# Peptides against a protein of PDB entry 7MKK: the designs that were tried, part 60

Target 1, 71 residues: chain A of PDB entry 7MKK
Amino acid sequence: SMKEKVKAKLVEIRKFVPFIRRVRIDFQDTLSKVQGHRLDALVNLLDREDVSMSSLNKIEVIIDKLRTRFN

## One batch from the design tools (peptide; made by RFdiffusion4, then SolubleMPNN)

Design b2_p22_6_s1 (from b2_p22_6, 8 letters changed)
Fold by OpenDDE base, seed 2:
Structure b2_p22_6_s1 (fold): chain B 71 residues (1-71), chain A 22 residues (1-22)
Amino acid sequence: as target 1 above (71 residues)
Amino acid sequence: DEEEKEMKELLELLDELMEEEE
C-alpha cells in the first residue's frame, strides 16, 4: 500500500538522522543560528510518523546535499 | 560560488518543508 511505501521510505531516511545530528554539532561554530535551527527542525520532522511521501522525497534531496557539503 | 548556491538551495528546501508541516 502507499502507507507501507511511506513507512519503508521513512525507515531508510531515518538512517541518516545520526549524520544530521553530527553535522549540527561538528559544525555548530560555523553554522548560523538559522542554519542550526533548520537542521534541528529536519531531525524533529523525521521523528514524526505522518510525514508525506512528497516531504520524504524532498528530505532525501536535502540529505544528499548535506552529504556533499559536510562530507 | 557553486557551494554558496548549493547551501542556499538546501536552506530553501528546509524552509519549504517547515511550511508544509505547520
Scores: peptide ipSAE 0.089, ipTM 0.634, DockQ to the pose 0.706
Fold by OpenDDE base, seed 4:
Structure b2_p22_6_s1 (fold): chain B 71 residues (1-71), chain A 22 residues (1-22)
Amino acid sequence: as target 1 above (71 residues)
Amino acid sequence: DEEEKEMKELLELLDELMEEEE
């Protein structure tokens, strides 16, 4: 079902939470307060169980951009 | 520069995502 696909994708995307947290810490001194807050918000969004497939697809793009920029 | 452009795009994507989850 669509619900099962969402749950499976959320599990896969959550594997990048440690990476996002590491970026937030390692670049804390170079990030503005607003940039740091946006990264914290991204981690908090991934802790939710009600994230849509649309949001998960956007998060995947964001993670790819983070990987390009910071690793 | 290219690095500034990539950071701007990331921030725009984060803002769009935050607005959808409110």
Scores: peptide ipSAE 0.085, ipTM 0.630, DockQ to the pose 0.789
Fold by OpenDDE base, seed 1:
Structure b2_p22_6_s1 (fold): chain B 71 residues (1-71), chain A 22 residues (1-22)
Amino acid sequence: as target 1 above (71 residues)
Amino acid sequence: DEEEKEMKELLELLDELMEEEE
């Protein structure tokens, strides 16, 4: 079902939460307060269970951009 | 709903942040 697909996608994306947290800490001195807050907000968004497939696809693109820049 | 709107705005702001860093 679509619900099962969303749940599976969310599980896969949540594997990057430790990476996002590492970026937030490792670059804390170079990130602006706004940038740091946006990373914290991204982690908080991934803790939610009501995220749409559209949002999860956008989050995946954002994580890929983060990986390109910080990994 | 308002929560969906706030999440959308957050995702847009995060995307802009990643573009500004390029």
Scores: peptide ipSAE 0.115, ipTM 0.662, DockQ to the pose 0.107; fails the geometry check
Fold by OpenDDE base, seed 5:
Structure b2_p22_6_s1 (fold): chain B 71 residues (1-71), chain A 22 residues (1-22)
Amino acid sequence: as target 1 above (71 residues)
Amino acid sequence: DEEEKEMKELLELLDELMEEEE
């Protein structure tokens, strides 16, 4: 079902939460307040269970960009 | 440059996600 697909996608994306948190901390001194807040918001969003497939697809693109930029 | 462009796109996507959650 779509619900099962969303749940599976969310489980896979959540594997990158430690990485996102690490980027937020390791680059805290170089990030603007707004950039830091956006990364915190991304982590908080991934703690939710009601995230749409559309949002999860956007988040995947964001994580890929973060990986390219920050390892 | 391309890196600045990629960061801008990331920030725009993060803003869109924040607006969807407010």
Scores: peptide ipSAE 0.086, ipTM 0.631, DockQ to the pose 0.695

Design b2_p22_6_s2 (from b2_p22_6, 10 letters changed)
Fold by OpenDDE base, seed 3:
Structure b2_p22_6_s2 (fold): chain B 71 residues (1-71), chain A 22 residues (1-22)
Amino acid sequence: as target 1 above (71 residues)
Amino acid sequence: SERKREDEELLKLLDELLEEEK
């Protein structure tokens, strides 16, 4: 079911939360205030259970962009 | 839902900011 797929995707995406937190801290001095705030909000979003598949797919793309820029 | 709209706006803004830095 879609619900099962969402849960599975959320589990996989959450594996990158430590990376997102690391980017937020390690590059804090080079990130703008708004970028830092958006990364904080992204982490908070991933702590929730009510996230859509469309959002999770977009988050995956964002994580790929973060990995490209910040390792 | 309102929550989903808020999530989409956040993700849009984050994506746009990352693209601007390229």
Scores: peptide ipSAE 0.565, ipTM 0.857, DockQ to the pose 0.082
Fold by OpenDDE base, seed 5:
Structure b2_p22_6_s2 (fold): chain B 71 residues (1-71), chain A 22 residues (1-22)
Amino acid sequence: as target 1 above (71 residues)
Amino acid sequence: SERKREDEELLKLLDELLEEEK
């Protein structure tokens, strides 16, 4: 059941991948190189199936912060 | 696992940077 919970959370979080990609591109000139690289890594992380629930919960917080900062 | 530790480190660093930008 934990596996199914992770799967469900991942489906919900992936809805924000287009937004994360948009932030990465639209704000590329104002992001530091390290910030841009880490956003790329975040997108790559969400392409995987082997992500823990703890990581997904943290990603949800990250997305909320991105929405506040970058629209 | 090593992968999980790497993921957590990435997320920690992202969180810290976004907090600093406020």
Scores: peptide ipSAE 0.567, ipTM 0.858, DockQ to the pose 0.108
Fold by OpenDDE base, seed 1:
Structure b2_p22_6_s2 (fold): chain B 71 residues (1-71), chain A 22 residues (1-22)
Amino acid sequence: as target 1 above (71 residues)
Amino acid sequence: SERKREDEELLKLLDELLEEEK
């Protein structure tokens, strides 16, 4: 079911939460307050259960861009 | 839902930010 697919995708994306947290902390001095807030919001979003597949797919792209720049 | 719209707006803003900084 789509519900099961979303849950599985969320589990995979959550593997990158520690990385996102490290980016937020390690580059805090180079990020604006708004940028930092948005990264915090991304982490908070991934802590929820009610996230759509479309959102999870977009998050995957964002994580790839973060990895390219910060890792 | 309203939450989904808010999530999509956040993700759009993050994506735009990362593109602008390249």
Scores: peptide ipSAE 0.567, ipTM 0.857, DockQ to the pose 0.108
Fold by OpenDDE base, seed 4:
Structure b2_p22_6_s2 (fold): chain B 71 residues (1-71), chain A 22 residues (1-22)
Amino acid sequence: as target 1 above (71 residues)
Amino acid sequence: SERKREDEELLKLLDELLEEEK
């Protein structure tokens, strides 16, 4: 079902939460306050159970871009 | 839903920031 697919996708995306947290802290000096806040919000989003598949797919793209810029 | 709209706005803003060349 779509619900099960979302749950599986969320599990996979959550594997990157430690990376996002590290970016937030390690590059704090190069991030604006608003950028830092939005990264915090992204982590908080991934802590939730109610996230749509469309959002999860977009988050995957965001993570790829973060990896490109921040290692 | 409002939550989904908020999520989409956040993701849009993050995407735009990461496309910016600095």
Scores: peptide ipSAE 0.566, ipTM 0.856, DockQ to the pose 0.107

Design b2_p22_6_s3 (from b2_p22_6, 10 letters changed)
Fold by OpenDDE base, seed 1:
Structure b2_p22_6_s3 (fold): chain B 71 residues (1-71), chain A 22 residues (1-22)
Amino acid sequence: as target 1 above (71 residues)
Amino acid sequence: SEEEKEMKELQALLDELMEEEK
């Protein structure tokens, strides 16, 4: 079901939460305050269970870009 | 929606990261 697919995608995306937190802290001095806030918001968003598949797909792209730039 | 607003902010983050990579 779509609900099961969303849950599975969320589980996979959440594997990168520790990485996002590390980027937020390790590069705090090179990121603007708004960029840091957006990373915090990303982590907070992934704590929710009602995120749409559309949003999760976009988040996956964002995480891929973060990984490319920050290791 | 709140989620839509949050996603727009995250898109802005993505755009900035892409600009810095180019």
Scores: peptide ipSAE 0.357, ipTM 0.785, DockQ to the pose 0.084; fails the geometry check
Fold by OpenDDE base, seed 2:
Structure b2_p22_6_s3 (fold): chain B 71 residues (1-71), chain A 22 residues (1-22)
Amino acid sequence: as target 1 above (71 residues)
Amino acid sequence: SEEEKEMKELQALLDELMEEEK
């Protein structure tokens, strides 16, 4: 079901939460306040259980870019 | 929605990262 697909994708994306947290901390001095806030918001968003599939797809792209740039 | 607003902010983050990679 779509619900199960969303849950599965969320589980996969959550594997990168520690990485996102590390980026937030390790590059705090080079990131703007707004960028830091956005990373915090990203982590908080991934704590939710009701994130849409469309949002999860966009988040995957964001994480991919973070990985490319920061590790 | 609130989620849409949050996603716009995250998209802005992505856009900035892409610009800096150029």
Scores: peptide ipSAE 0.359, ipTM 0.784, DockQ to the pose 0.084
Fold by OpenDDE base, seed 4:
Structure b2_p22_6_s3 (fold): chain B 71 residues (1-71), chain A 22 residues (1-22)
Amino acid sequence: as target 1 above (71 residues)
Amino acid sequence: SEEEKEMKELQALLDELMEEEK
């Protein structure tokens, strides 16, 4: 079902939450206040269970760009 | 919706990261 697919995608994306948290802390002095806030919001969003597949696909792209820049 | 607002902010973050790579 679609619900099961969303849950599976969310599980895969959540594997990167530790990385996002480390970027937020390790580069806190380099990032602007708003960039730091957005990273916090990203982590908080991934704690929810009602995120759409469309949003998860966009988040995957964002994480890919974070990995390119910071690791 | 709140999710839409959050996604707009995340899109802005993405745009900034892509711009800095240029």
Scores: peptide ipSAE 0.358, ipTM 0.785, DockQ to the pose 0.084
Fold by OpenDDE base, seed 5:
Structure b2_p22_6_s3 (fold): chain B 71 residues (1-71), chain A 22 residues (1-22)
Amino acid sequence: as target 1 above (71 residues)
Amino acid sequence: SEEEKEMKELQALLDELMEEEK
């Protein structure tokens, strides 16, 4: 079901939460306040259980770009 | 919705990261 697919996607994306947290901390002085806040929001969003598949797909793109930019 | 608002902010983050790419 779509619900099961969402849960599976969320599990996979959550594997990158430690990376996102590291980016937030390691580049805190380089990032603007709003950029830091947005990264915090990203981590918080991934703690939720009701994120849509559309949002999760967009988040995957964001994480991909973060990985390219910040290792 | 609140999720839509948050996603717009994350999209803004993405846009900024893309603009700063070499």
Scores: peptide ipSAE 0.358, ipTM 0.785, DockQ to the pose 0.083

Design b2_p22_6_s4 (from b2_p22_6, 7 letters changed)
Fold by OpenDDE base, seed 5:
Order: structure tokens, then C-alpha cells, then sequence
Structure b2_p22_6_s4 (fold): chain B 71 residues (1-71), chain A 22 residues (1-22)
């Protein structure tokens, strides 16, 4: 089901939460307050259970860009 | 909903952040 697919995607994406947190901390001094806040918000978003598949797919792309840019 | 719109806006802003870093 779609619900099961969303759950599976969320589990996979959450594996990158430690990485996102690491980026937020390691680059805190070079990020603006707004940029840092947005990364915090991304982590918080991944704590939710009601994120749509479309949003999760976008988040996956964002994480991929973060991985390319920061580590 | 408002939550969905806020979520969409956040994702757009995150994309902008990453593009500005180029």
C-alpha cells in the first residue's frame, strides 16, 4: 500500500538524520541563522509521521545535494 | 492545508539554500 511505501521511504531517509545534524553543527559558523534554522527544520520534519511521499522524494533530493556539497 | 503549504515552502527554501552555495 501507499502507506507502507511511505513508511519504508521514511525509514530510509531517517538514516540520514545524523548526517544532517552533523552538517548543521560542523558548518554552524559559516551558515546564516536562517540557513541553520532551515536545516533544523528539516530534521524536525523527518520526526513527523504524516509526511507525504512527494515531500519525502523532495527531501531525498535535498539530502543528496547536501551529501554532494558538504560530505 | 496550512501545514502542507508550510512544508512545501520549507523544502523550496532548502533548495534555494543549496543553490546559493554554488
Amino acid sequence: as target 1 above (71 residues)
Amino acid sequence: SEKEEEEKELLELLDELLEEEK
Scores: peptide ipSAE 0.199, ipTM 0.714, DockQ to the pose 0.108; fails the geometry check
Fold by OpenDDE base, seed 3:
Structure b2_p22_6_s4 (fold): chain B 71 residues (1-71), chain A 22 residues (1-22)
Amino acid sequence: as target 1 above (71 residues)
Amino acid sequence: SEKEEEEKELLELLDELLEEEK
């Protein structure tokens, strides 16, 4: 089901939360306040249980870009 | 909903930030 697929995707995306937190901390001095806030908000978003598949796919792209740039 | 709109805005802003840093 779509619900099952969403939950599976969410589990996979959540594996990157430690990475996002690490970026936030390791680059805190180089990130602007707004950039830091948005990374925090991204982590908070991933704590939710009602994120759509569309949003999760977009988040995956964002995380891939973060990985390319910061690790 | 309001939460959905906030989520959409956040994702758009994050994407824009990453594009600007290229």
Scores: peptide ipSAE 0.199, ipTM 0.713, DockQ to the pose 0.107
Fold by OpenDDE base, seed 4:
Structure b2_p22_6_s4 (fold): chain B 71 residues (1-71), chain A 22 residues (1-22)
Amino acid sequence: as target 1 above (71 residues)
Amino acid sequence: SEKEEEEKELLELLDELLEEEK
């Protein structure tokens, strides 16, 4: 079902939470306060269980961009 | 919903952050 697909996608995307947290900390000195806050908010968003598939797909793209920029 | 709107705004802001800064 769609609900099961969303849950599976969320599990896969959550594997990147440690990476996002590392970016937030390792580059804290080069990030503005607002940039840091937005990364924190992204992590918090991934703690939720009611995220849509559309949002998860967008988050995946954002994570890919983070990986390109911050390794 | 308000939650969906807030999520959308956050995702847009994150996308802009990654495109315009480096």
Scores: peptide ipSAE 0.200, ipTM 0.715, DockQ to the pose 0.108; fails the geometry check
Fold by OpenDDE base, seed 1:
Structure b2_p22_6_s4 (fold): chain B 71 residues (1-71), chain A 22 residues (1-22)
Amino acid sequence: as target 1 above (71 residues)
Amino acid sequence: SEKEEEEKELLELLDELLEEEK
């Protein structure tokens, strides 16, 4: 079901939360306050269970871009 | 919904952040 797929996708995306937190800390001196806040907000968003598949797919793209730029 | 709109806005802002990092 779509519900099960969303749950599975969320589990996979959450594996990158430690990475996002590391980016936030490692680049804290170079990130603006607003940039840092947006990364914090991304982590907080991933704590939610009511995220749509569409949003999760967008988040996955964002994480891929973060990995390209910061890892 | 309001939550969906807020989430969409956040994701758009995150995309902009990444473009600024180029």
Scores: peptide ipSAE 0.195, ipTM 0.712, DockQ to the pose 0.107

Design b2_p22_7_s1 (from b2_p22_7, 12 letters changed)
Fold by OpenDDE base, seed 3:
Structure b2_p22_7_s1 (fold): chain B 71 residues (1-71), chain A 22 residues (1-22)
Amino acid sequence: as target 1 above (71 residues)
Amino acid sequence: SKKEQENKLLDELLSLLDSLEV
């Protein structure tokens, strides 16, 4: 079901939370206050269980972009 | 709504990354 697919994708995306946190900390001096806050908000969002598939797809793109730039 | 706020956050992040600000 779609619900099961969302949950499965959320589990996979959550594997990147440590990476996002690391980016936030390692580049803290480079990131603006707003940029840092938004990364924090992204991590907080992934703590939720009611994230939609559309949002998870966007988050995946964001993570890919972060991986390209910061690792 | 929560969904609207979520979309706004993600769109902002995408925009920043695409602009090479992050």
Scores: peptide ipSAE 0.490, ipTM 0.852, DockQ to the pose 0.606
Fold by OpenDDE base, seed 1:
Structure b2_p22_7_s1 (fold): chain B 71 residues (1-71), chain A 22 residues (1-22)
Amino acid sequence: as target 1 above (71 residues)
Amino acid sequence: SKKEQENKLLDELLSLLDSLEV
């Protein structure tokens, strides 16, 4: 079901939360306040259980971009 | 709505990261 697919995707995406937190902290001096706040918000969003598939797909793209830019 | 705010957040992040890549 779509619900099961969403849960599975969320589990996979959450594996990158530590990475996002690392980027947020290690590059705090490089990131603007806005960028830092948005990364914090992204992590907070991933703590939720009711994130849609469309949002998770966008988050996946964001994480890929972060990985490209920050290792 | 929560969904709209969620989309706005994600779109802003995409935009910010695109700016960093350019």
Scores: peptide ipSAE 0.495, ipTM 0.853, DockQ to the pose 0.571
Fold by OpenDDE base, seed 2:
Structure b2_p22_7_s1 (fold): chain B 71 residues (1-71), chain A 22 residues (1-22)
Amino acid sequence: as target 1 above (71 residues)
Amino acid sequence: SKKEQENKLLDELLSLLDSLEV
């Protein structure tokens, strides 16, 4: 079901929360204020249980971009 | 809506990462 797929995707995406937090902290002086705020908001969003599959797919793209830039 | 706000956040973050130095 879509519900099960969303749940599974959310679990996998949440595994990257520590990475996102590390990016936020390690590059705090490099990131703009708005970029830092958006990363904080992203982490907070992933605490929710009602994130759609479309949003999770976007988040995955964001994480891939972060991984490319920050390893 | 809440979803629209969520999507706006994500779209902005995508745009920032693509257009600004990180």
Scores: peptide ipSAE 0.494, ipTM 0.852, DockQ to the pose 0.799
Fold by OpenDDE base, seed 4:
Structure b2_p22_7_s1 (fold): chain B 71 residues (1-71), chain A 22 residues (1-22)
Amino acid sequence: as target 1 above (71 residues)
Amino acid sequence: SKKEQENKLLDELLSLLDSLEV
């Protein structure tokens, strides 16, 4: 079901929360204030349990971009 | 709405990250 798919996707994406936090801190001097704030917001968003599949798909793209740029 | 705010955040992040890659 879509509910199960969302749940599974969220679990997988949450595995990258520590990475996102590390990027936020390790590259704090490189990131602009707005970029840093948006990363914080992203982490906060992933703490929620009501994130849609469409949003999770976008977040996955974001994480891929972060991994390419910062790791 | 909450969903609209969420989409705005994510779209903005995508845009900002694209700018970093250039």
Scores: peptide ipSAE 0.497, ipTM 0.853, DockQ to the pose 0.619

Design b2_p22_7_s2 (from b2_p22_7, 7 letters changed)
Fold by OpenDDE base, seed 5:
Structure b2_p22_7_s2 (fold): chain B 71 residues (1-71), chain A 22 residues (1-22)
Amino acid sequence: as target 1 above (71 residues)
Amino acid sequence: EEKKKVEEMLDELLELLDELEV
């Protein structure tokens, strides 16, 4: 079901939460205040269970961009 | 709408990350 797919995707995306937190801290001086705030919001969002597949797909793109730029 | 706010936040974050040089 779509619900099962969302749950599975969320579990996979959550594996990157430690990475996102690390980027937020290690590059705090490189990030603008707004970029840092949005990363904090992203981490908080991933604690929720009501995230759509559309949002999870966008988050995957965000993580890929972070991995490219911040290792 | 909370769902709309989430999507807006994600879109903004995508734009903000594109400001970073690769």
Scores: peptide ipSAE 0.566, ipTM 0.870, DockQ to the pose 0.755
Fold by OpenDDE base, seed 2:
Structure b2_p22_7_s2 (fold): chain B 71 residues (1-71), chain A 22 residues (1-22)
Amino acid sequence: as target 1 above (71 residues)
Amino acid sequence: EEKKKVEEMLDELLELLDELEV
C-alpha cells in the first residue's frame, strides 16, 4: 500500500538524521543562520510519522545535496 | 495547510542549499 511505502521510505530517510545533525554542527560556521534553522526544522520534521511521499522525495534530494557538499 | 507549510519549508531549503553550489 501507499502507506507502507511511505513508512518504508521514512525509515530509510531517518537513517540520515545523524548525518544531518553532524552537518548542522560541523559546518555551523559555513552555514547561514537560516540554513541552520531549516536543517533543524528538517530534523524535527523527520521525528513525525505523517510525512508525505512528496516531502520524503524532496528530503531525499536535500540529503543528496548535503552529501555532495559536506561529504 | 500544515502540509503546505512543510512543502514550502523544504522548497526553501532546497533553494538555500543551491546557494552553496559552485
Scores: peptide ipSAE 0.561, ipTM 0.870, DockQ to the pose 0.681
Fold by OpenDDE base, seed 1:
Structure b2_p22_7_s2 (fold): chain B 71 residues (1-71), chain A 22 residues (1-22)
Amino acid sequence: as target 1 above (71 residues)
Amino acid sequence: EEKKKVEEMLDELLELLDELEV
């Protein structure tokens, strides 16, 4: 079901929360204040259970961008 | 409305990361 797919995708995306937190801290001086704030908001969003598949797909793209830039 | 705000935040973050030349 779509609900099961969303849950599975959320579990996979949550594996990158430690990475997002590390980017936020390690590159705090490189990131703008707004970029840092939005990364904090992204981490907080991933604590929720009501995230849509559309949002999770966008978050995956964001993580891929972060990985490309910050390893 | 909350879903819309989440999508807008994610779109903004995508744009902000493009400023890092990613």
Scores: peptide ipSAE 0.557, ipTM 0.869, DockQ to the pose 0.665
Fold by OpenDDE base, seed 4:
Structure b2_p22_7_s2 (fold): chain B 71 residues (1-71), chain A 22 residues (1-22)
Amino acid sequence: as target 1 above (71 residues)
Amino acid sequence: EEKKKVEEMLDELLELLDELEV
């Protein structure tokens, strides 16, 4: 079901939470205040269970961009 | 709505990361 797919995707995306937290801290001086705030909001969002597949797909793109720039 | 705010936040973050030449 779509619900099962969302749950599976959320589990996979959550594996990157430690990476996002590291980027936020390690590059705090490089990031603007607004970029830092949005990364904090992203981490908080991933603590929720009611994230849509659309949002999870966007988050995957965000993580790929972060990996390219910061890892 | 909360769902709309989440999508707007994610879209903004994508744009902000593009400013880093990613």
Scores: peptide ipSAE 0.560, ipTM 0.870, DockQ to the pose 0.653

Design b2_p22_7_s3 (from b2_p22_7, 11 letters changed)
Fold by OpenDDE base, seed 5:
Structure b2_p22_7_s3 (fold): chain B 71 residues (1-71), chain A 22 residues (1-22)
Amino acid sequence: as target 1 above (71 residues)
Amino acid sequence: SEKKKVEELLDQLLEELDNLEV
Protein backbone atom coordinates (compact mmCIF):
# COMPACT_ATOMS: atom_id res chain seq x y z
CA SER B 1 0.00 0.00 0.00
CA MET B 2 0.94 3.65 -0.31
CA LYS B 3 1.08 3.89 3.47
CA GLU B 4 3.60 1.06 3.58
CA LYS B 5 5.66 2.73 0.85
CA VAL B 6 5.75 5.98 2.81
CA LYS B 7 6.97 4.16 5.91
CA ALA B 8 9.65 2.35 3.93
CA LYS B 9 10.83 5.60 2.32
CA LEU B 10 10.99 7.28 5.72
CA VAL B 11 13.13 4.44 7.11
CA GLU B 12 15.58 4.78 4.22
CA ILE B 13 15.81 8.58 4.46
CA ARG B 14 16.37 8.40 8.22
CA LYS B 15 19.63 6.57 7.50
CA PHE B 16 21.00 9.97 6.43
CA VAL B 17 20.17 11.73 9.71
CA PRO B 18 23.71 11.17 11.07
CA PHE B 19 25.10 12.72 7.88
CA ILE B 20 22.82 15.76 8.19
CA ARG B 21 23.88 16.18 11.82
CA ARG B 22 27.54 16.02 10.80
CA VAL B 23 27.02 18.71 8.16
CA ARG B 24 25.31 20.88 10.76
CA ILE B 25 28.20 20.48 13.20
CA ASP B 26 31.17 20.54 10.80
CA PHE B 27 29.98 23.69 9.07
CA GLN B 28 28.35 25.39 12.04
CA ASP B 29 30.67 28.40 11.81
CA THR B 30 30.22 28.71 8.04
CA LEU B 31 26.44 28.40 7.88
CA SER B 32 24.27 31.37 8.71
CA LYS B 33 22.03 31.16 11.74
CA VAL B 34 19.00 30.64 9.54
CA GLN B 35 20.72 27.93 7.47
CA GLY B 36 21.66 26.09 10.64
CA HIS B 37 18.11 26.39 11.89
CA ARG B 38 16.79 24.93 8.65
CA LEU B 39 19.11 21.93 8.93
CA ASP B 40 17.90 21.42 12.49
CA ALA B 41 14.35 21.63 11.21
CA LEU B 42 15.15 19.00 8.58
CA VAL B 43 16.36 16.58 11.25
CA ASN B 44 13.32 17.33 13.39
CA LEU B 45 10.99 16.75 10.46
CA LEU B 46 12.43 13.27 10.01
CA ASP B 47 11.42 12.44 13.59
CA ARG B 48 7.78 12.74 12.54
CA GLU B 49 5.66 9.83 11.33
CA ASP B 50 3.09 11.83 9.36
CA VAL B 51 5.35 13.05 6.55
CA SER B 52 3.82 12.68 3.08
CA MET B 53 5.48 10.95 0.14
CA SER B 54 5.69 14.34 -1.58
CA SER B 55 7.60 15.79 1.36
CA LEU B 56 9.87 12.75 1.56
CA ASN B 57 10.73 13.11 -2.12
CA LYS B 58 11.65 16.76 -1.55
CA ILE B 59 13.77 15.77 1.44
CA GLU B 60 15.56 13.19 -0.68
CA VAL B 61 16.48 15.95 -3.14
CA ILE B 62 17.75 18.11 -0.28
CA ILE B 63 19.91 15.28 1.04
CA ASP B 64 21.25 14.70 -2.46
CA LYS B 65 22.25 18.36 -2.69
CA LEU B 66 23.88 18.18 0.74
CA ARG B 67 25.87 15.10 -0.28
CA THR B 68 27.05 16.80 -3.46
CA ARG B 69 28.24 19.91 -1.63
CA PHE B 70 29.42 18.62 1.74
CA ASN B 71 30.43 15.00 1.12
CA SER A 1 0.54 24.20 10.68
CA GLU A 2 3.95 23.33 12.05
CA LYS A 3 4.47 20.86 9.23
CA LYS A 4 3.67 23.55 6.67
CA LYS A 5 6.10 25.94 8.33
CA VAL A 6 8.90 23.37 8.34
CA GLU A 7 8.34 22.53 4.69
CA GLU A 8 8.52 26.21 3.80
CA LEU A 9 11.84 26.45 5.63
CA LEU A 10 13.12 23.46 3.68
CA ASP A 11 12.10 25.03 0.38
CA GLN A 12 14.09 28.10 1.34
CA LEU A 13 17.02 25.91 2.37
CA LEU A 14 17.07 24.36 -1.10
CA GLU A 15 17.38 27.79 -2.66
CA GLU A 16 20.15 28.76 -0.27
CA LEU A 17 22.04 25.52 -0.85
CA ASP A 18 22.02 26.17 -4.59
CA ASN A 19 23.80 29.47 -3.93
CA LEU A 20 26.23 28.29 -1.26
CA GLU A 21 29.90 28.95 -1.97
CA VAL A 22 31.28 26.85 0.87
Scores: peptide ipSAE 0.119, ipTM 0.673, DockQ to the pose 0.673
Fold by OpenDDE base, seed 1:
Structure b2_p22_7_s3 (fold): chain B 71 residues (1-71), chain A 22 residues (1-22)
Amino acid sequence: as target 1 above (71 residues)
Amino acid sequence: SEKKKVEELLDQLLEELDNLEV
């Protein structure tokens, strides 16, 4: 079901939360306040259980960009 | 909504990431 797909996608994306947190901290002095806040917001969003598949797909793109830029 | 606001912030983050010098 779509519900099961969303849950599975969320589980996979959540595996990158530690990475996002590390980027936030390691580059805290380089990131602007707003950039840091947005990373915090990204993590907070992934703590929710009511995120749509469309949102999760967008988040996946963001994480891919983060991984490319920050290794 | 809160969710919508977060989505907007993420869209902006995507644009900012393209311009980041790291």
Scores: peptide ipSAE 0.118, ipTM 0.673, DockQ to the pose 0.718
Fold by OpenDDE base, seed 3:
Structure b2_p22_7_s3 (fold): chain B 71 residues (1-71), chain A 22 residues (1-22)
Amino acid sequence: as target 1 above (71 residues)
Amino acid sequence: SEKKKVEELLDQLLEELDNLEV
């Protein structure tokens, strides 16, 4: 079901939360205030259980971009 | 809602990340 797919995707995406937090801290001096805030918001969003598949797909793209730019 | 607001921020972040030169 779509519900089970969402749960599975959320579990996989959450594996990158430590990475996102690390980027936020390691590049704090490089990131703008708004970028930092949005990364914080991203982490907070992933703590929720009511995230849609649409949002998770967008988050996956964001994480891929972060991985490309920040290793 | 908070969820809606965060999703909007994600869209904006995505746009900003496209333009990051770091």
Scores: peptide ipSAE 0.121, ipTM 0.671, DockQ to the pose 0.691; fails the geometry check
Fold by OpenDDE base, seed 4:
Structure b2_p22_7_s3 (fold): chain B 71 residues (1-71), chain A 22 residues (1-22)
Amino acid sequence: as target 1 above (71 residues)
Amino acid sequence: SEKKKVEELLDQLLEELDNLEV
């Protein structure tokens, strides 16, 4: 079902939460305050259980760009 | 909604990341 697919996608994306937290901390002085707040919001969003597949796909793109910029 | 606001912030972050030089 679509519900099962969303849950599976969320589990996979959550594997990157430690990475996002490390970016937020390790590059705190490089990031603007606004960028830092957005990363915090991203982590908080991934703690939710009601995120749509559309949102999860966008988040995956953001994580890929974070990986490109911050390894 | 709060979800919509967060999504807007993420879209803006994505745009900023495209222009970020580290």
Scores: peptide ipSAE 0.122, ipTM 0.673, DockQ to the pose 0.718

